Peptides against a protein of PDB entry 6FRK. Designs and how they scored, part 208

Target 1, 411 residues: chain A of PDB entry 6FRK
Amino acid sequence: NEEVLNAMLKEVCTALLEADVNIKLVKQLRENVKSAIDLEEMASGLNKRKMIQHAVFKELVKLVDPGVKAWTPTKGKQNVIMFVGLQGSGKTTTCSKLAYYYQRKGWKTCLICADTFRAGAFDQLKQNATKARIPFYGSYTEMDPVIIASEGVEKFKNENFEIIIVDTSGRHKQEDSLFEEMLQVANAIQPDNIVYVMDASIGQACEAQAKAFKDKVDVASVIVTKLDGHAKGGGALSAVAATKSPIIFIGTGEHIDDFEPFKTQPFISKLLGMGDIEGLIDKVNELKLDDNEALIEKLKHGQFTLRDMYEQFQNIMKMGPFSQILGMIPGFGTDFMSKGNEQESMARLKKLMTIMDSMNDQELDSTDGAKVFSKQPGRIQRVARGSGVSTRDVQELLTQYTKFAQMVKKM

## One batch from the design tools (peptide; made by RFdiffusion4, then SolubleMPNN)

Design b2_p22_5_s3 (from b2_p22_5, 13 letters changed)
Fold by OpenDDE base, seed 1:
Structure b2_p22_5_s3 (fold): chain B 411 residues (1-411), chain A 22 residues (1-22)
Amino acid sequence: as target 1 above (411 residues)
Amino acid sequence: ELLEELKKLRELYLQLMQIQNE
């Protein structure tokens, strides 16, 4: 029994290390899980695997809980939120995402660019804010971030803004001058919340980075970015452990809507490859995929047309980063689609759709579209010319369709 | 039901991806 436990814990520890969970946290978790598992209860015929998974899940839930209640803005009050983090962490993008999130919820939200170090920082913020219709402040001429932050906060306080987000300078390395500037800005504007933005892709460096920020600035909240299908969420555990501050939001992609409130249970479930059923349901409800009933009914009857395939591709394209959705379903790890493979896959789908846009209703609505084309080869040449592709590309599409239609008939 | 439908859509997509990699 102890050998089986040790073997299973070794697999879990390996998976957690592969998920960029800090080695110290993995060791602590292993000890805590061993202490929580009664070996006698494991002997009683309980599914040892499920019991260990449940114990691991419980201990991971404790690791993401700092025991501190997350700060929340007060409605009808002025709430100043200062953002801190390294350059490339996604800080500036995250400021815009958070502003947009609150704006969509009916908060009077604004953005301040106090990044004077990076050339074009204000233009980038202005571009993002303008696209989202978020009021913004910054300067092209003022070089003191304290002046910009103070003037911007005062302006938006006087205009009765409820959410005032201040983006600060990010640097490539931990520099004392960056921390001094952040402290000067924080002292001048007296923020209600300081948000540390961390890139999940830095892996084992998350602990040291998060600690360096916490040791210099009163970080009260964490946002983890780049939790797209490839980013291993283990760095988030390190950030919580180092900052003793809750994760409040996660960034799940590049779009302004690729931003969600942090939920502990779904996050740990996803980290363990158990999927995020709640996030999947929420995402499906947001996408209004209910229009798929007619398609599912056709699939149940073993009918699959080129139009049905086109509609499926449209649905996949509407779902956004399909890797994220795949990662929400139990049994598919985050690694299933590499970012490169996703863009390439989306480009392939779009190419296939462009070929189908050159098909007629008789071709699209045939229960055997491939047979329609095989009987009249001139159709392939027409479609190829209409879509600007080779006749081979059309034949490859028809071959793929035929394979699909055969699978649907076997279902 | 919706989860089962998404699983089917996913299986379909996986099969597409496999067919494209063949």
Scores: peptide ipSAE 0.015, ipTM 0.410, DockQ to the pose 0.193; fails the geometry check
Fold by OpenDDE base, seed 3:
Structure b2_p22_5_s3 (fold): chain B 411 residues (1-411), chain A 22 residues (1-22)
Amino acid sequence: as target 1 above (411 residues)
Amino acid sequence: ELLEELKKLRELYLQLMQIQNE
């Protein structure tokens, strides 16, 4: 029994190390699991594998729990949120994602660019903020981040903003000058929350990086980025252990909507390759796909219209990157689509939808939309002119629709 | 490729709806 336990623990430890979990945490987890498993219970014929998996899962849940309640903004108050992290961590993008998240929840949100070190930092923030219609502050001439942060915070406090997000300078490495600048900014603006942004893809370096930030600034929250790539997220455990601060959000892609509240159970399930069924259910529910009962019923009867295809494209676009959804399904690895192919796929879907926006209800609601167009070729020319595309692009859409409709009839 | 993806998404959606109704 002890040999079987040790062999299974070795397999789990190897998988956790391959998931970028820190070697110290893996060793600690091994000892904790070994201490939590009663060998007598293993003798009773219970599924030894399930028992070990449950013990491992329980210990991983403890590793992501810092024992500290996450900071939450207070409604009707001025909440100052300062972001800290290395260059390339996704900090600036994450500021925009968090601002957009709170704006969508009905918070009066703004962004401040106090990154004077990186050329084009303010332009990048301004571009992101403008696209999301988020108010922003920064300077092209002021070089002191303390002045910019202080002026921006004061301005937005006076304008009764509820969420005031301050982006700070990053560096390529941990430097004393960076930490001193962060301390000066923090002392000047007195943030209600300091958010450390960590790139999950740095693997075993997560612990040392997270510790260096926590030792210099009062990090109270962690955001983990780049969990859509090859990073299995094991570095997040290292960040929690080092900062003793909760993960509040995760960045799951490059889109502004590729941002979600951290959930312990789904995250650990994904880390273990069990998938994220709960996050998938939540994402399906957020899409109000229940309004598609009528669509599911039509699809069960082998009916599929151009409108039904349009609605499916809307659903896919609302779901965000399809790779994220696939990565939530047990047995579908994150490797199924390269990030570059996904933005191109979304652009293609949007183009197809724009063509369908020039179709009439008779064309959209026909159970044989391709036949409607084949019988009256003048419809193709009308739709092409209305959508600003070639007649070939419309024919390609109709060919794609025909393939879908044939597939639906076979289901 | 997009067809195969949408097929998988539909199969998944149907499975999720079935799980929510059990």
Scores: peptide ipSAE 0.006, ipTM 0.358, DockQ to the pose 0.022
Fold by OpenDDE base, seed 5:
Structure b2_p22_5_s3 (fold): chain B 411 residues (1-411), chain A 22 residues (1-22)
Amino acid sequence: as target 1 above (411 residues)
Amino acid sequence: ELLEELKKLRELYLQLMQIQNE
């Protein structure tokens, strides 16, 4: 019995290390699981594998719980949220995602760019904020992040904003000058919450990075990014252990909607390769996929129009990164979509939709849309001009539609 | 039922992606 337990624990420990769980945490988990398993209950004919999995699951849940209540903004107050993290962590993108999340929940939200170190930081924030219709502040001329942060916070407090998000400089390396600048900004604006943004893809380096930030600034919340990639998220456990701060949100892709509140149980289930059935159900219920019955019925009848294709692209875009949805289904690994740049795919879909936005109802609702365009080449030129694309781009769309409509007819 | 609809949407997406890469 003990040999079987040790063999199974070795397999679990290997899988956790391959999931970027820190080696110290894996060792501690192994000892905790051994102490929690009653060998007498294992003798009573219970599925030994299920018992070990359940014990491992419980210990991983404890590792994600810092025992500290997450900070939450107070309604009707000015809540200042400062972001900290390394360059390439997704910090700037995550500021926009969090601002958009609160805006969608009916909070008066704004963004401040206090990143003076990175050329084009303010342009990137401005671009993201403008797309989401979020008010923003920053400077092209002021080089002191303390001045920008202070002026921006004062401005938005005076305008009665409820959520004031401050993005700071993320440097490429842990430099003392970065931490000093973060402390100066924090002292000037007196944030209600400091959010550390961590890239999950850095693997075993997550602990050392998270600790370096916590030792210098009062990190109270963690956001983990890039959980859509090959990163299984084991680094998130290291961030919680090092910061002693809760994970409040996860970034699951590059879209502004690829951002969700952290849920412990689904996350651990996914980390163990069990899938996230609850999160899948929640996400599908949020998408109101019931409207796809009419489409599934049309597909069963071998009918497919350009409008039906447009509606499918809308549904795919509403679903967000399809890799995430697949990664929520038990037995579908994240590796299934790994060969495609999902952003490039989404940008291609959005371009195709923009071309279709310049089509008329006769073109969209035709059972043979490609034939409508082939009979009247002037339609291609009209659509190309209306969408600001080449006639070649419209022809490529029609070629793709024709290939797809032929596949649907064979189904 | 929902899982079956998601599988159909998956198959549809994979087919669309395959067509885009051809």
Scores: peptide ipSAE 0.014, ipTM 0.377, DockQ to the pose 0.158
Fold by OpenDDE base, seed 2:
Structure b2_p22_5_s3 (fold): chain B 411 residues (1-411), chain A 22 residues (1-22)
Amino acid sequence: as target 1 above (411 residues)
Amino acid sequence: ELLEELKKLRELYLQLMQIQNE
């Protein structure tokens, strides 16, 4: 029994180390799990694997909990949020994502670029802010980030903004001067929250980097970026341990919507390869995909119309980055669909939907839509003219529909 | 039930993507 426990713990520890969990945390977890497992209960025929997984899960949840309540903005107040982090951590992109998140929640949000070190920092922030329709402040001429941050915060306070996000210069590994600059900015603007942005892909370096920031500035929150497919979330545990600050959000990609509130249970479940069933349920409920029962019933009866295909395309498009949803299903890796292929696929689906928007109810609701068009070729020409496409594009759609309807009949 | 529905939607999506790449 102890040999089996040690073997399984070795596999879990290997998987956690491969997931970029800090070696000290993995050692501590191994000791805590060994102390929490009753070897006598393991002898009683309980699923040893489930018991060890549960003990590991429980100890990982404790490692993600800093024991400190996350800061939350107060409605109707001016909340100043300062961002700190390394160059290339995704800090500037994350500022825009957070501003957009609060804007969508009905907060009056703005962005300040106090990054004077990086050439084009203000242009990048301005571009992102303009795309999201977020008000922004910065300077092309002022070189002191303290002046820019102070003026921007004062301006947006006077304009009664509720969420004021300040982006700062990204530190290079070797420059202590940038920590003094960050401290001067923090002292001048007196932020309600300091957010450390960490790149999950830096692996075992997460602890030392997060500690270096916490030792210089009063980091109160963590945001972990680049949790798309390739980055193993283990660095997040190191950031929490080093900063003693909660993870408040995660960045899951490059799009402004690739940003979500951090949930401990789903994150640990995903880290263990168990999937994110709760986040999947929440996402499905948010999408109101319950209307799929009627569609699944039709599919079970081998009935598939052009309207049913249209509704499926709508559902797929509502799901957004399907790679993320697929990565929430247990046993399916995030690498199952490359993001590039997904955007192209979404554009193709949208083109097909635009063609179907020019179809009539008789064409859409026919149990053999392809046969309706084959019997009356003038319908193809009407749909092509209505959607601004070639007759060939309509024929290709009907060919795809026919192939799909044949697959559905075999299900 | 919801997991099975999502699995079916996934299979459907994969089949659609395969058909579009053919």
Scores: peptide ipSAE 0.013, ipTM 0.388, DockQ to the pose 0.215

Design b2_p22_5_s4 (from b2_p22_5, 12 letters changed)
Fold by OpenDDE base, seed 3:
Structure b2_p22_5_s4 (fold): chain B 411 residues (1-411), chain A 22 residues (1-22)
Amino acid sequence: as target 1 above (411 residues)
Amino acid sequence: ELLEELKKLRRLYLLLEEILNE
């Protein structure tokens, strides 16, 4: 029994190391699992594999729980959130994602760019903020991040903003000058929360990086980025262990909506390759796929209209990156869609939807939409003019629809 | 490309329907 336990624990430890879990944490987990498993219960004929999996899962949950309640903003107060992290961690993008998250939840949210070190930092923040319609502050001329942060925080406090997010300078490595600048900014603005942003793809370096930030600044929250890639997220355990701070959000892609509250159970399930069934159910419920029973029934009967296609595109747009949803299904690896293809696909879908917005109900609800347009070519010209596109773009949409409708009929 | 994505999506919805009805 002990030999079987040791063999199975060796396999689990190997898988966790391949998931970028820190070697010290894997060793600790191994000893904790050994101590938690009653060998007598293993003798009783219970599924030894399920017992070990449950014990491993329970110990991973403990590694993600720092024993500290996550900071939450207070409604009707001015909450200052300072972001810290290395260059390339996704910090600036994450500031915009968090701002957009709170804005969508009905918080009066703003962004401050206190990154004076990186050329074009303010332009990048301004571009993201403008796209999301988030108020922003920064300077093209002021080089002191303390001045920019202080002025921006004061401005937005006076304007009664509830969420004030401050993006700071990042460096390529841990440097004393970076930490001193972060301390000066933190002392000047007195943030209610300091968020450390970590790239999950840095693997075994997560512990040392997270510790270096926690040793210099009062990190109270962690955000883990790039969990849409090859990063299995094991570095997140290292960040929690080093910072003793909860993960509050995860970044799951490049889109501004590719941002979700951290959930322990789904995250550990995904880390173990069990999928995220809860996140999948939540996404399905958010889509109101039950309202699509009529659509599924039509699809089962091989009926597919341009409206049905439009509704599917709306569903895809609501789901966000399709790779994330596939990665929530057990046995579907994240490798099914290359990152660069998703934003282009979403832009294409939005263009196609804009063309369909210029169609009438007769065109949208026809079971043979392409034939309606082929019989009356003047419809193509009307739709093209209405949507501001070429007649070729409308013909390409109809060609795609025809191919899709033919596939639906074969399924 | 978009057609293969839509095929995947339909398979996903069918799988989701199965998972939600279990």
Scores: peptide ipSAE 0.012, ipTM 0.385, DockQ to the pose 0.022
Fold by OpenDDE base, seed 2:
Structure b2_p22_5_s4 (fold): chain B 411 residues (1-411), chain A 22 residues (1-22)
Amino acid sequence: as target 1 above (411 residues)
Amino acid sequence: ELLEELKKLRRLYLLLEEILNE
């Protein structure tokens, strides 16, 4: 029994190390799991694998919980959020993602660029803010980040902004001059929250970096970036351990909406390769896919229309990236769709939907849409002209629909 | 029930991916 436990713990420890979990945390986890497992209960024929997985899961949840409540903005107040982190951590893009998140929630949100060190930092922030329609402040002439941050915060306070996000300079190395600058900015603007942005891909270096920031600046929150497919989430555990601060959000891609509130249980489940069943359930509920009972019932009766296909494409597009959805389902790797294939697939879906937007209700609601078009070829030409595509593109859509409808009938 | 619906949805998505990648 002890040999089996040690073998399974070795596999879990290897997988966690491969997931860039810090070696000290993996050692502590192994000791805690060994102490939490009753060897007598393992003798009773209980699924030893499930018990070990549950013990590992429970100890990983504790490692992600710093025991500190996450800061939350107060409605109707001015909330100043300062961002800190290394260059290349995704800090500037994350500022825009957080601003967009709060704006979509009905908060009066703005962005301040206090990065005077990086050439084009303000242009990058301005570009991101303008695309998202977020108010922004910065300077092309002022070189003191303290002045820019102070003036920007004062301006947006006077304009009754509720969320004031300050982006600071990121450097490549832990330089004392950077930490002094960050401390001067923090002292001048008196932020309600200091957010450390960490790149998950840095792996084993996450602890030392996060600690260096926490030792110099009062980091109160962590955002982990680049948790898309290839990034092993183990660095997040190191960030929490080093900063003693909760992870509040995660960045899951390059798009402004590739940003979500951190959830402990789903994250640990994903880290263990168990999938994110809770996030999938939440995502399904957000999509009101319960309205798909009618679709599933139609599908069971072998009825599948072009409208039903269109609604499915809408649901897919609302779910976000296929790779993320598939990565939430147990037994599908996060690498199932490369980022390039996903954007191309979404563009293909949008093209197909645009063709269907030029169809009439008789064509969309027909139980055999392909037959409607085959009987009256003039419909193909009408739809092609209406959608700005070739007659071949419409025929390809109808071929895809026919293949889909045949597969649905076999389900 | 929800897990079965999710499995159906998964099959639907895989099918859609196959169709879109053809």
Scores: peptide ipSAE 0.016, ipTM 0.428, DockQ to the pose 0.129; fails the geometry check
Fold by OpenDDE base, seed 5:
Structure b2_p22_5_s4 (fold): chain B 411 residues (1-411), chain A 22 residues (1-22)
Amino acid sequence: as target 1 above (411 residues)
Amino acid sequence: ELLEELKKLRRLYLLLEEILNE
């Protein structure tokens, strides 16, 4: 019995290390699981594998719980949220995602760019904020982040904003100058919450990075980014262990909606390769995919139009990255989709939709859309001109549609 | 039922992605 337990724990420990869980946490978990498993209960005929999995699951749940209540904004007050993190952590993108999240919940939200170090930081923030219709502040001429942060916070306090998000400079390396600047900004604006943004894909380096930030600034919340594709999320455990701060949100992709409140149980289930059935159900219910009965029925009849393809592209874009949905289904690891193609695939889908926006109802609703265009080549030229694309791009869309319609007929 | 519909949608999207990546 003990040999079987040790063998199974070795497999679990290997899988956790491959999931970027810190080696110290894996060792501690192994000891805690051994202490929690009653070997006498194992003799009573319970599936030893299920008992070990349950014990591992419980210990992982404890590792993501810092024992500290997450900060929450107060309604009708001015809540200042300062973001800190390394360059490339997704910090600036995450500021916009959090602002958009609160705006959608009916909070009066704004963004401040106090990143004076990175060229184009303010333009990037402005672009993201404008797309989401979020008010923003920043400067092209002021180089002191303390001045920008102070002026922006004062402005938005006077305008009765409820959520004031301040993005700060990220550095490529942990430099003392970065931490001094963060402290100066924090002292000037007196934030109600300091959010550390961490990239999950840095693996075993998560602990050292998270600790370096916590040792210098009063981090109260963690947001973990890049939990899409290959990042198994084990670094999130290291962030909680080092910061003693709760994970409040996760970034699951590049879209502004690829941002969700952190849920412990689904996250641990996904980390163990059990999937997230609950989050999948929630996401499906949010998407009102019940309207896809009509589509599934059309597909069963082998009917597929350019409009049906357009509606599917809209659904894919609403669902967010397909890799995330796959990663929520039990038995489908995140590795099933290569990371590199998701942005490119979304850009391709948007381009294809823009081409279809220049099509007429007769073209979109035809059961043989490719034949409509082949019979009247002038339609291709009209659509190409309307969409600002080449005639080749329209022909490629029609070729893709034809391939898809043929596959649907074989289903 | 929802899981079966999701599996169908997943098959559809995998097919879409295969076609879009060609």
Scores: peptide ipSAE 0.017, ipTM 0.423, DockQ to the pose 0.122
Fold by OpenDDE base, seed 1:
Structure b2_p22_5_s4 (fold): chain B 411 residues (1-411), chain A 22 residues (1-22)
Amino acid sequence: as target 1 above (411 residues)
Amino acid sequence: ELLEELKKLRRLYLLLEEILNE
């Protein structure tokens, strides 16, 4: 029994290390799981695998919980939120995502660009803010971030803004000058919350970076970025452990809507490859995929047209990154589509849709679209010319459609 | 019901992925 436990724990520890969970946390987790498992209960014929998985899940949930309640903005008050983090962490993008999140919830929200170090920082913030219709402040001429932050905060306080987000300079290195600047800004504006933005892709470096920020500034919240389908969530555990601060949000992509409140249970489930059923349900409900009933009924009857395939491609395109959706489904690993493959896959879907845009209703609505084209080869040439593709590309689409329709008929 | 629909969608997405990985 102990050998079986040790073998299974070794497999789990390997998977957690592959998910960029810090080696110290993995060691602690292993000992905590061993202490939580009664070997006598394991002997009683209980599913040993499920018991170990449950113990691992429970201990991971504890590692994500810093035991500190997350700061939340107060309605009808002025709430100053200062963002800190390294360059390339997604800090500036995350400021815009958070501003948009609160704006959509009916908060009077604004953005301040206090990044004077990076050329074009204000233009980038202005572009993002303008697209989202978020009020913004910054300067092209002022080089002191303390002046910009102070003036911007005062302006938006006087205009009765409820959420005032301040973006600071990010640097490539942990430079003492960056931390001094952050402290000067923090002292001048007296933020209600300091948010550390961390890139999940930095892996084992997450602990050291998060600690360096916490040791210099009063980080009270963490946002983890680049948790797209391939991002290893293990760095988030390291950030919580180092900062002793809760994760409040996660960034799940490049779009302004690719931003969600952090939920412990779904996150740990996803980290363990169990999927995120709640996030999938929420995403399905947001997409108003109620029109899937008509598709599901057609599928039940073994009817599948080129139009039905086109509508499914449109739904996938609307759902955002396909890898993220698959990663929400239990038994799909996060690594199922490499990031390179996702853009290629989306480009392939768009190409297939462009081919179908040159089809007529008779071709699209046929229960055997491939047979319509096989009976009249001139249709393939017409569609190929209309779409600017080869006749081979159209034949490949029809072959894929036929494969799909055959699988649907077996369902 | 929603779980069954999600399972059907999952199967559809698996099929799409097979098509996209070919």
Scores: peptide ipSAE 0.019, ipTM 0.443, DockQ to the pose 0.127

